Peptides against a protein of PDB entry 5HOI. Designs and how they scored, part 8

Target 1, 351 residues: chain A of PDB entry 5HOI
Amino acid sequence: FRYMPFSPAGTPFGFTDRRYLTMNEVGYVSTVKNSEQYSITVSFFDVGRFREYHFEDLFGYDLCFLNEKGTLFGQSKTGQIQYRPHDSIHSNWTKIIPLQAGERITSVAATPVRVIVGTSLGYFRSFNQFGVPFAVEKTSPIVALTAQNYRVFSVHYSQFHGLSYSLSELGTSSKRYYKRECPLPMSLPNINSDMKKDANLDYYNFNPMGIKSLFFSSYGDPCIFGSDNTLLLLSKWRSPEESKWLPILDSNMEIWKMSGGKETTDIHVWPLALAYDTLNCILVKGKHIWPEFPLPLPSEMEIRMPVFVKSKLLEENKAILNKKNEIGADTEAEEGEEDKEIQIPVSMAAE

## One batch from the design tools (peptide; made by RFdiffusion4, then SolubleMPNN)

Design b1_p8_5_s1 (from b1_p8_5, 4 letters changed)
Fold by OpenDDE base, seed 3:
Structure b1_p8_5_s1 (fold): chain B 351 residues (1-351), chain A 8 residues (1-8)
Amino acid sequence: as target 1 above (351 residues)
Amino acid sequence: MSLKEALS
């Protein structure tokens, strides 16, 4: 196992000279290889609120986090981080994070008030938006970070314990934990099934944990989207005893329903954010599970608890079809091969 | 774009 740099909804280069460093509801950050240099572009979905900008990257930033106020960049090997405000009022700042031998920055996050750096050795470093340090904490190895305001959602990995998560609040004087290294019930990529598709091998080499993204919902709930294409939301996290992960969307099931019950292998959900009851996402058409260039427009997918078992729906539809055929066998009606769209019961559409 | 429009 190797700790790889993680950024929310980041894409691999694959066989191309370009990739997305990160994307979310605010926008997308791309990088293009230019010999030994990179050109970074910060693009926004709200073109009326924000102006696209670019710069030359001499450092090879492989970590990124975008928010409404600025972009945080990081270099996993050198420990360099840079914060770039979107406005010209605030100055850019650069800092070197001290790394031990073999240590990597694995994830970075930024809010308008906090900058967070996580490492492969489990160093959790917190700063204000100006790069002034607050604290250094030793945790289990960090593989992913996201943050909203003062809250941080961190994912940890141990070879012995698998995936865990923490939910913390970074006050001015202290860190509070709501959850501390609790088990994360996310499915890991299955090396034997998910990697047999050559098109996915590049992605899982880039992101071995299969975490496509993690974010806070508009309500401030931690969300994670894994390789199984299920959106998990941490419900009731303020009550430690009542807190649970909810599978609020099976995106494979939703694509399957929308495709009339046909197995589609060329449509993929790429998560951006959860706004109220809708997953903001990119619908990716093609062999790769990640978006290519140009970036498609975001789509909205309504969240729905996966109450239905696909196998039962297929059995019920077969049973309905067989009953229709048994009743229809006495009438010589030329039933043309009407493409029998699986009638998904209307009751599945209404909550 | 709705999911339906993006899948069509």
Scores: peptide ipSAE 0.016, ipTM 0.670, DockQ to the pose 0.781
Fold by OpenDDE base, seed 2:
Structure b1_p8_5_s1 (fold): chain B 351 residues (1-351), chain A 8 residues (1-8)
Amino acid sequence: as target 1 above (351 residues)
Amino acid sequence: MSLKEALS
């Protein structure tokens, strides 16, 4: 196992010279290899609110976090981080994170008020938006971070304990835990099933945990989207005894529904954010499970608890077809065997 | 139970 740099919805280079460092509801950050240098572009979905900008990256930033106020960059091996406000009013700042031998920055997060750095040795470093340090804490090895305002959702990995998560609030004087290194019930990528396609091998080499993204919902709930394409939401996290992970969307099931019950292997959901009851995502068409260039426009997918089993829906549709054929036996209308799209009952939309 | 009720 190797700790790899993680950024929310980041993509591998694959066989290309370009990748997305990160993307979310605000926009997307791309990097292009140019010899020994990189050109970084910070692009936005709201072109009326934000102006796209680019710069030359001499450091090879492999970590990124985008928010509404700026972009945090990190270099996993050197420990360099840079914060770039989107506005020209605030200055960019750079800092070197001290790393031990073999330590890597594994994830970075930034809010308008906090910067967080997580490492492969479990160093959790917190800063304000100006790069002034607050604290250093040692946790289990960090593999992913996201943050909203003062809250941090961290994912940890141990070879002995698997995946865990923490939910914390970074006040001015202290860190509060709502959850501290609790088991994360997310499936890891299965090498034997998921890596059977060479196109997936590149992705899992880039992202061994298969975490496509993690974010906070618009309501401030931690969300994670794994290799199983299920959106998990941490509900009731304020009540430690009631807190649970909810599978609020099976995106493979939703793609199957949208395809009229046809098996599709060339459509993939790439998560950006959860806004209210809709997953903001990129619908990726092709061999790769990640978006390529140019980036498609974001799509919205309504969240739905996966209450229905695919087999049951197929049986119910067969039963409806058989009943229609029994009632229609008196009218010899040779309506051809057109591939009758599975009518998904509208009632599945309302409950 | 609505998604809203399950999240609440």
Scores: peptide ipSAE 0.014, ipTM 0.564, DockQ to the pose 0.037
Fold by OpenDDE base, seed 1:
Structure b1_p8_5_s1 (fold): chain B 351 residues (1-351), chain A 8 residues (1-8)
Amino acid sequence: as target 1 above (351 residues)
Amino acid sequence: MSLKEALS
């Protein structure tokens, strides 16, 4: 295992000269290789609210976090970070994070009020939006970060304990924990199923944890989307004893339902954000599980708890088909191989 | 765009 730089919904280069550093509900950040340099573009979905901009990257930024006020960049090996406000009123700032031998920045996050840096040795560094440091804390190794306002959702990895998470609030005077290094019930990429497709090997080399994205919902609940394509939401996190992870969407099940019960291997969900009861996502069509260029328009997927078992739906549909064939045996069966779309009962589509 | 519109 290697600690790799993680950014929310970031994509690998693959065989191309370009990739997405990050994407969410605000927009997408792309980088293009230009010999030994990179050209970075910060693009937005709301073109009326925001103006696209680009700049030359001489440092090779491999970490990014986009919010409504600015973009945070980081270089995992050198420890350089840069914050770029989207407005022209606030100045860009650059800082070098001190790294130990072999230490890497593994994730960065930014809100309008906080900047957070996490490392492969578990250094958690907090700053204000102007790059003034608040604190340095030693945690378990950080593999992913996201933040909303003053709240931080961090994912940790230990070779001995696997995945854990923390939920904290970065006040002006102190850090408060709601959750501190609690077990994260997210499935890791399965070497036998997920890595057997050559197209997935490049992705899991880029992102060994298989975390496609993590974000806060519009209600301020921590969300994570893993390699199993299940959206997990942390419910009741304010009550330590009542807090639980809810599987609020199986995106593979929803694609299967929408395809009339056909196994589709060429459609993939790429998560952006959770707004109310809808997952904002990119529908990726093709060999790669990540979006390529140009970026497709975002799609909305309604949240539905995975109450249905595919095998049971297939058995029920086979039983309905067999009953129809027993009743219809007296009329000349034109053996049209009608590609009998699995009618998902409307009641099962609404629950 | 709805998921249905994007898969159609």
Scores: peptide ipSAE 0.017, ipTM 0.671, DockQ to the pose 0.825
Fold by OpenDDE base, seed 4:
Structure b1_p8_5_s1 (fold): chain B 351 residues (1-351), chain A 8 residues (1-8)
Amino acid sequence: as target 1 above (351 residues)
Amino acid sequence: MSLKEALS
């Protein structure tokens, strides 16, 4: 196993010279190979609120986190991090994170008030928005980070224990845990099924955990979107005994419904954020499960707990079709191969 | 159980 640099909704280069370092509800950060250099562009969905900017990257930043106030960059091998405010009022700052031999920065996160660095050895480093250090904590190896305000959602991986998560608050004086290295009930990529397609192999080589993204919802609940394309939300995390992961969206099921119950392999959900009851996402059409260039416009997908079983819907529709054929057998209606769209119950139809 | 009830 190899710890890889993770950024929320980051994409591999694949066979291209470009990739997304990160994307979320604020925007998207792209990097383009230019000989021995990289050109980074920070783009925004709200073009009225933010101005796109670019810079030359001499360091080869492979970690990124975008928020409403700035962009954090990191280089996984060298330990260099850079914070770039979107405004010109605050200065950029650069810092080198001390790394041990073989240690990598695996994830970075930034809020308007905190910068967090996680490593393959489980060093959790916290800073303020100006790069002033607060603390260093030793945890299980960190594979992913996200943060909102003072809250941090961290994903950990151990070869012995699998995936775990922590939810913490980085106050001024101390770190509070709401959850500390609790089991994360997320499926890992299945080497035998998911990696059979070359296009998926490139992605899972880039992101071995299959975590497409993780974020906080608009309500401040930790969310994670894995390789199974299920959106998990951590409900009731303030009450340790009541805290549970909810599968609030099976995006494969939703794509199947949107396709009239046809199996499709060319439409993929790429998660950005959860706003209220809608998943903000990119609908990716094509061979790759990740968005290419140019970035499609974001789409909204209503969250729906996967209460319905696909097999039952198929059986019910077959039963309806058989009854229609029994009633229609007395009319010599021409065998038009009417593409018999599965009647999805109106309560289940995506508007 | 509504989504709202499941999230509450």
Scores: peptide ipSAE 0.013, ipTM 0.557, DockQ to the pose 0.036

Design b1_p8_6_s1 (from b1_p8_6 with A3F)
Fold by OpenDDE base, seed 1:
Structure b1_p8_6_s1 (fold): chain B 351 residues (1-351), chain A 8 residues (1-8)
Amino acid sequence: as target 1 above (351 residues)
Amino acid sequence: SSFAEAIS
């Protein structure tokens, strides 16, 4: 296993010279490789609220986090980080994070009030928005970070313990834990199912954990979207004894319903954010499970607990077809293999 | 609604 740099909804280069460093509900950050340099563009979905900007990257930033006030960049190998406010009122700042031999920055996060750096050795570094350090803590190896206001959702990986998570609040004087290195019930990429397509091998080399994104919902609940395309939400995290992960959306099931029960392998959900009861996402059409260029417009998918059993629906539809064929035996059946759309109950169909 | 139109 290799610790790779992770950014929320970041994409690999693949066979191209360009990729998304990160994307969310605010916008998307792209990088284009120009020889030994990179050109970075910070783009926004609300073009009336924000102005797109670009700059030359001489460091080769491979980590990014976008928020409503600025963009944090990081270089996983050198420890270089840069914060760029979207406005011209506040100055950009740059610093080097000290790394040990073989240590990598694995994830970065930024809010209007905090900057967080996580490493492959489990160093958790916190700063204010001006790059003033608060603390350094030693945790299990960090593989992903997100943050909202003062709260941080961190994902950890150990070869012996698998995936764990922490939920913490970075106050002015102290760090509070709501959850500390608790087991994360997220499915890891399965080599036999997920890696059968060469196109997926490139993605899992880029992102070995298969975490497409993680974010806080509009209600401030930690969310994670893994390789199984299931959106998990951490419910009741303020009550340690009542806290649980809820599978609030199976995006593969929702795509299957919207396709009339046809198996599709060319439509993929790419998660951006959870706003109220809707997943903001990019619908990716094609061979790759990640968005290419240009970026499609965001789509909204209503969250629904996966209570619908696909196998049972297929059996019920086969039983209905067999009964129709037993009654219809007296009329010349034109053997049109009409791909009879699976009748999904309207109450369970995604509108 | 908008999602079904994006898949079609």
Scores: peptide ipSAE 0.018, ipTM 0.656, DockQ to the pose 0.703; fails the geometry check
Fold by OpenDDE base, seed 4:
Structure b1_p8_6_s1 (fold): chain B 351 residues (1-351), chain A 8 residues (1-8)
Amino acid sequence: as target 1 above (351 residues)
Amino acid sequence: SSFAEAIS
């Protein structure tokens, strides 16, 4: 196993010269390989609030985190990080994170008030938005980070213990844990099923944990979207005993419903953010499970707990069709290939 | 209340 640099909703290069370093509700950061250098573009969905900007990257930044105030970049091997405010009021700053032999920065996160760096050896480094260090803590190896305000959601991986998560608050004087290295009930990519498509091999080589993204909801709840295309939300995280992961969206089920119950293998949900009751996402159409260039417009998908079982709906619809055919067998009505639209119950249709 | 408190 190799710890790979992770950024929320980051995409691989694949066979192209370009990829998304990160994307979320604020925008998307792309990098284009130009010989030995890279051109980075920071783009925004709200073009009225933000101005797109670009710069030449001589370092080969492979980590990124975008927020409403700036973009954090990192180079996993060298330990270089750069914070670039979107405004011209605050200066860019660069730092080198000291790395041990073989250590990698695995994830970075930034809020308007905090910068966080996580490593393959479990070094958790915290800074303010100006790069002033607060603390260094050693945790289990960090594979993913996200942050909102003072809160940090970290995902950890151990070959012995699998996936765990922490939820912490980085105050001015101390770190508080709400959750500390608790088991994360997320499925890892199944090499035997998911890697059978060459198109997925590139993605899982890029992101071996299959974490498409992680973010905080608009309500400040930790969310994670894994390779199973299920959105998990951490409920009641303030109450340690009541805290549970809720599968609030099975995106494969929702795509299946949206397709009239047809098996689709060319539509994929790429998560951006959770705003209230809607998943902001990119609907990816094609061979790759990740968005290519140009980026499609974001879509909203209503969150729904997966209460329904696909097999039962298929059985019920088969039973309805068989009854229609038994009643219709007395009328020589032409065998038009009536598109066997699965009647999805109205309660499951998006209004 | 978190959204998760409203749906739980």
Scores: peptide ipSAE 0.008, ipTM 0.570, DockQ to the pose 0.036
Fold by OpenDDE base, seed 5:
Structure b1_p8_6_s1 (fold): chain B 351 residues (1-351), chain A 8 residues (1-8)
Amino acid sequence: as target 1 above (351 residues)
Amino acid sequence: SSFAEAIS
């Protein structure tokens, strides 16, 4: 297994000279390759609150995390990290993370109060927003990080144990665990089904875990969006015995509903954030499952637990159509090719 | 309340 640098909602280059390093509800960070140099642009959705900026990257940053106060960059091989506050009052800072031979920074996260660095050897490094270190802990190998305020959601991978997660709070003097290396019930990319489309192979080479993004909800619940396009939310995480992952949205099912029950292969959900009861996302149209350039405007998708099986809905709709045809057998066949919109029962829209 | 408390 090869540990790759992960950033929330980051995209591969593919066959292009440009990619998104990260994106979320705040904005998106892009990089353009020019020979051996990179030009990075930090863009925002709220153009009234924030100003877009760009800079030349001589280091080849392959890790990024954006928040409302700044952008954290990292270079997975060299161990260089840079924090750039959005406010000009605060200075940029750079630090080298010491790496062992073959160790990589696999993920970085930043909040207004914490900076976190995770590595392929399971080194978890915590800093304040000024780059002052708190602690170094050795965990299982880290593959993804996100953080909100003092809380950190970490995803770990072991060849023997698969995916696990931790939820921790980084105080000034101590780390508290709410969850420590507990099994993560997320499906890994299926090499045989998901990679048969050449367009997806580039993505899974870039992101072998298929984690499109992970974030905290507006209510502070850990969320993860995998290759199966299901949004998982960690419920009751304060109660160790009651904690469970809830599949709160099947985005493939929602796209199928929005298409009137037609199979669409060319529409993909790219997750940004969970705000209240809506998934903020990019609706990607085209061959690639990731957004290209220019970035489409964000869309909102209402959260719905996948109570209904697509096959059962198709069977029920066929049964309703067959009953209508049995009752309608006495009136003349006006062959109106009316597009048979699958009437989704109104009861699915009201709860 | 967390979203998880509203849906559980």
Scores: peptide ipSAE 0.008, ipTM 0.568, DockQ to the pose 0.037
Fold by OpenDDE base, seed 3:
Structure b1_p8_6_s1 (fold): chain B 351 residues (1-351), chain A 8 residues (1-8)
Amino acid sequence: as target 1 above (351 residues)
Amino acid sequence: SSFAEAIS
């Protein structure tokens, strides 16, 4: 296993000179390799609120986090971080995070009030938006971070315990835990099945945990989207005893329903954010499970708990078809009806 | 465009 730099919804280079460093509901950050340098562009979905900007990256930033106020960049090996406000009123700042031998920054997060850095050795470093340090804490190895306001959702990995998560609040004087290194019931990529598709190998080499993204919902609930394309939401996290992960969307099931029950292997959901009851996402058409260039417009997908089993729906539809054919067998069976759309129950038809 | 229109 190798700790890789993680950014929310970041994409690999693949065979190209370009990739997305991160994307979310605010926008997308791209990097283009120019010889030994990189050109970074920070683009926004709301072009009325924000102006796209670019800069030359001499450091090779491989970590990024975008929010409504600025962009945090990081270099996993050197420990350099840079915060760039979107406005010209506030100054950019740069800092070097001290790293031990072999330590990597694995994830960074930024809110309008906090900057967080997580490492492969489990150093959790907190700063204000101006790069003033608050604390350093030693945790289990951090593989992913996201943050909203003062709250931080961290994902940890142990070779012995697998994935865990923490949910914390970073006050001015203290860190409060709502959850501390609790088991994360997310499926890891299956090396034997998922890596046999050449198209996925590049992605899992880039992101071996298969965490496509993690974010806070508009309600402030931690969300994670893994390699199984299921959106997990942490419900009731304020009540430690009642807190549970809810599979609020199986995106493979939703694509399957929308395709009339056909297996589609060329459509992929790329998660951006959860706003209310809607997953903001990129619909990726093609061989790669990640968006290429240019970025498609975001799509909205309603959240729906997977209450139906695909196999049962297929069996029920076959049984309905067979009964219709048995009743119709006394009249000339026109052969043409094998292409009958799977009757998705009306309750599952998207309005 | 609905999600369905983006898949079609």
Scores: peptide ipSAE 0.017, ipTM 0.666, DockQ to the pose 0.641

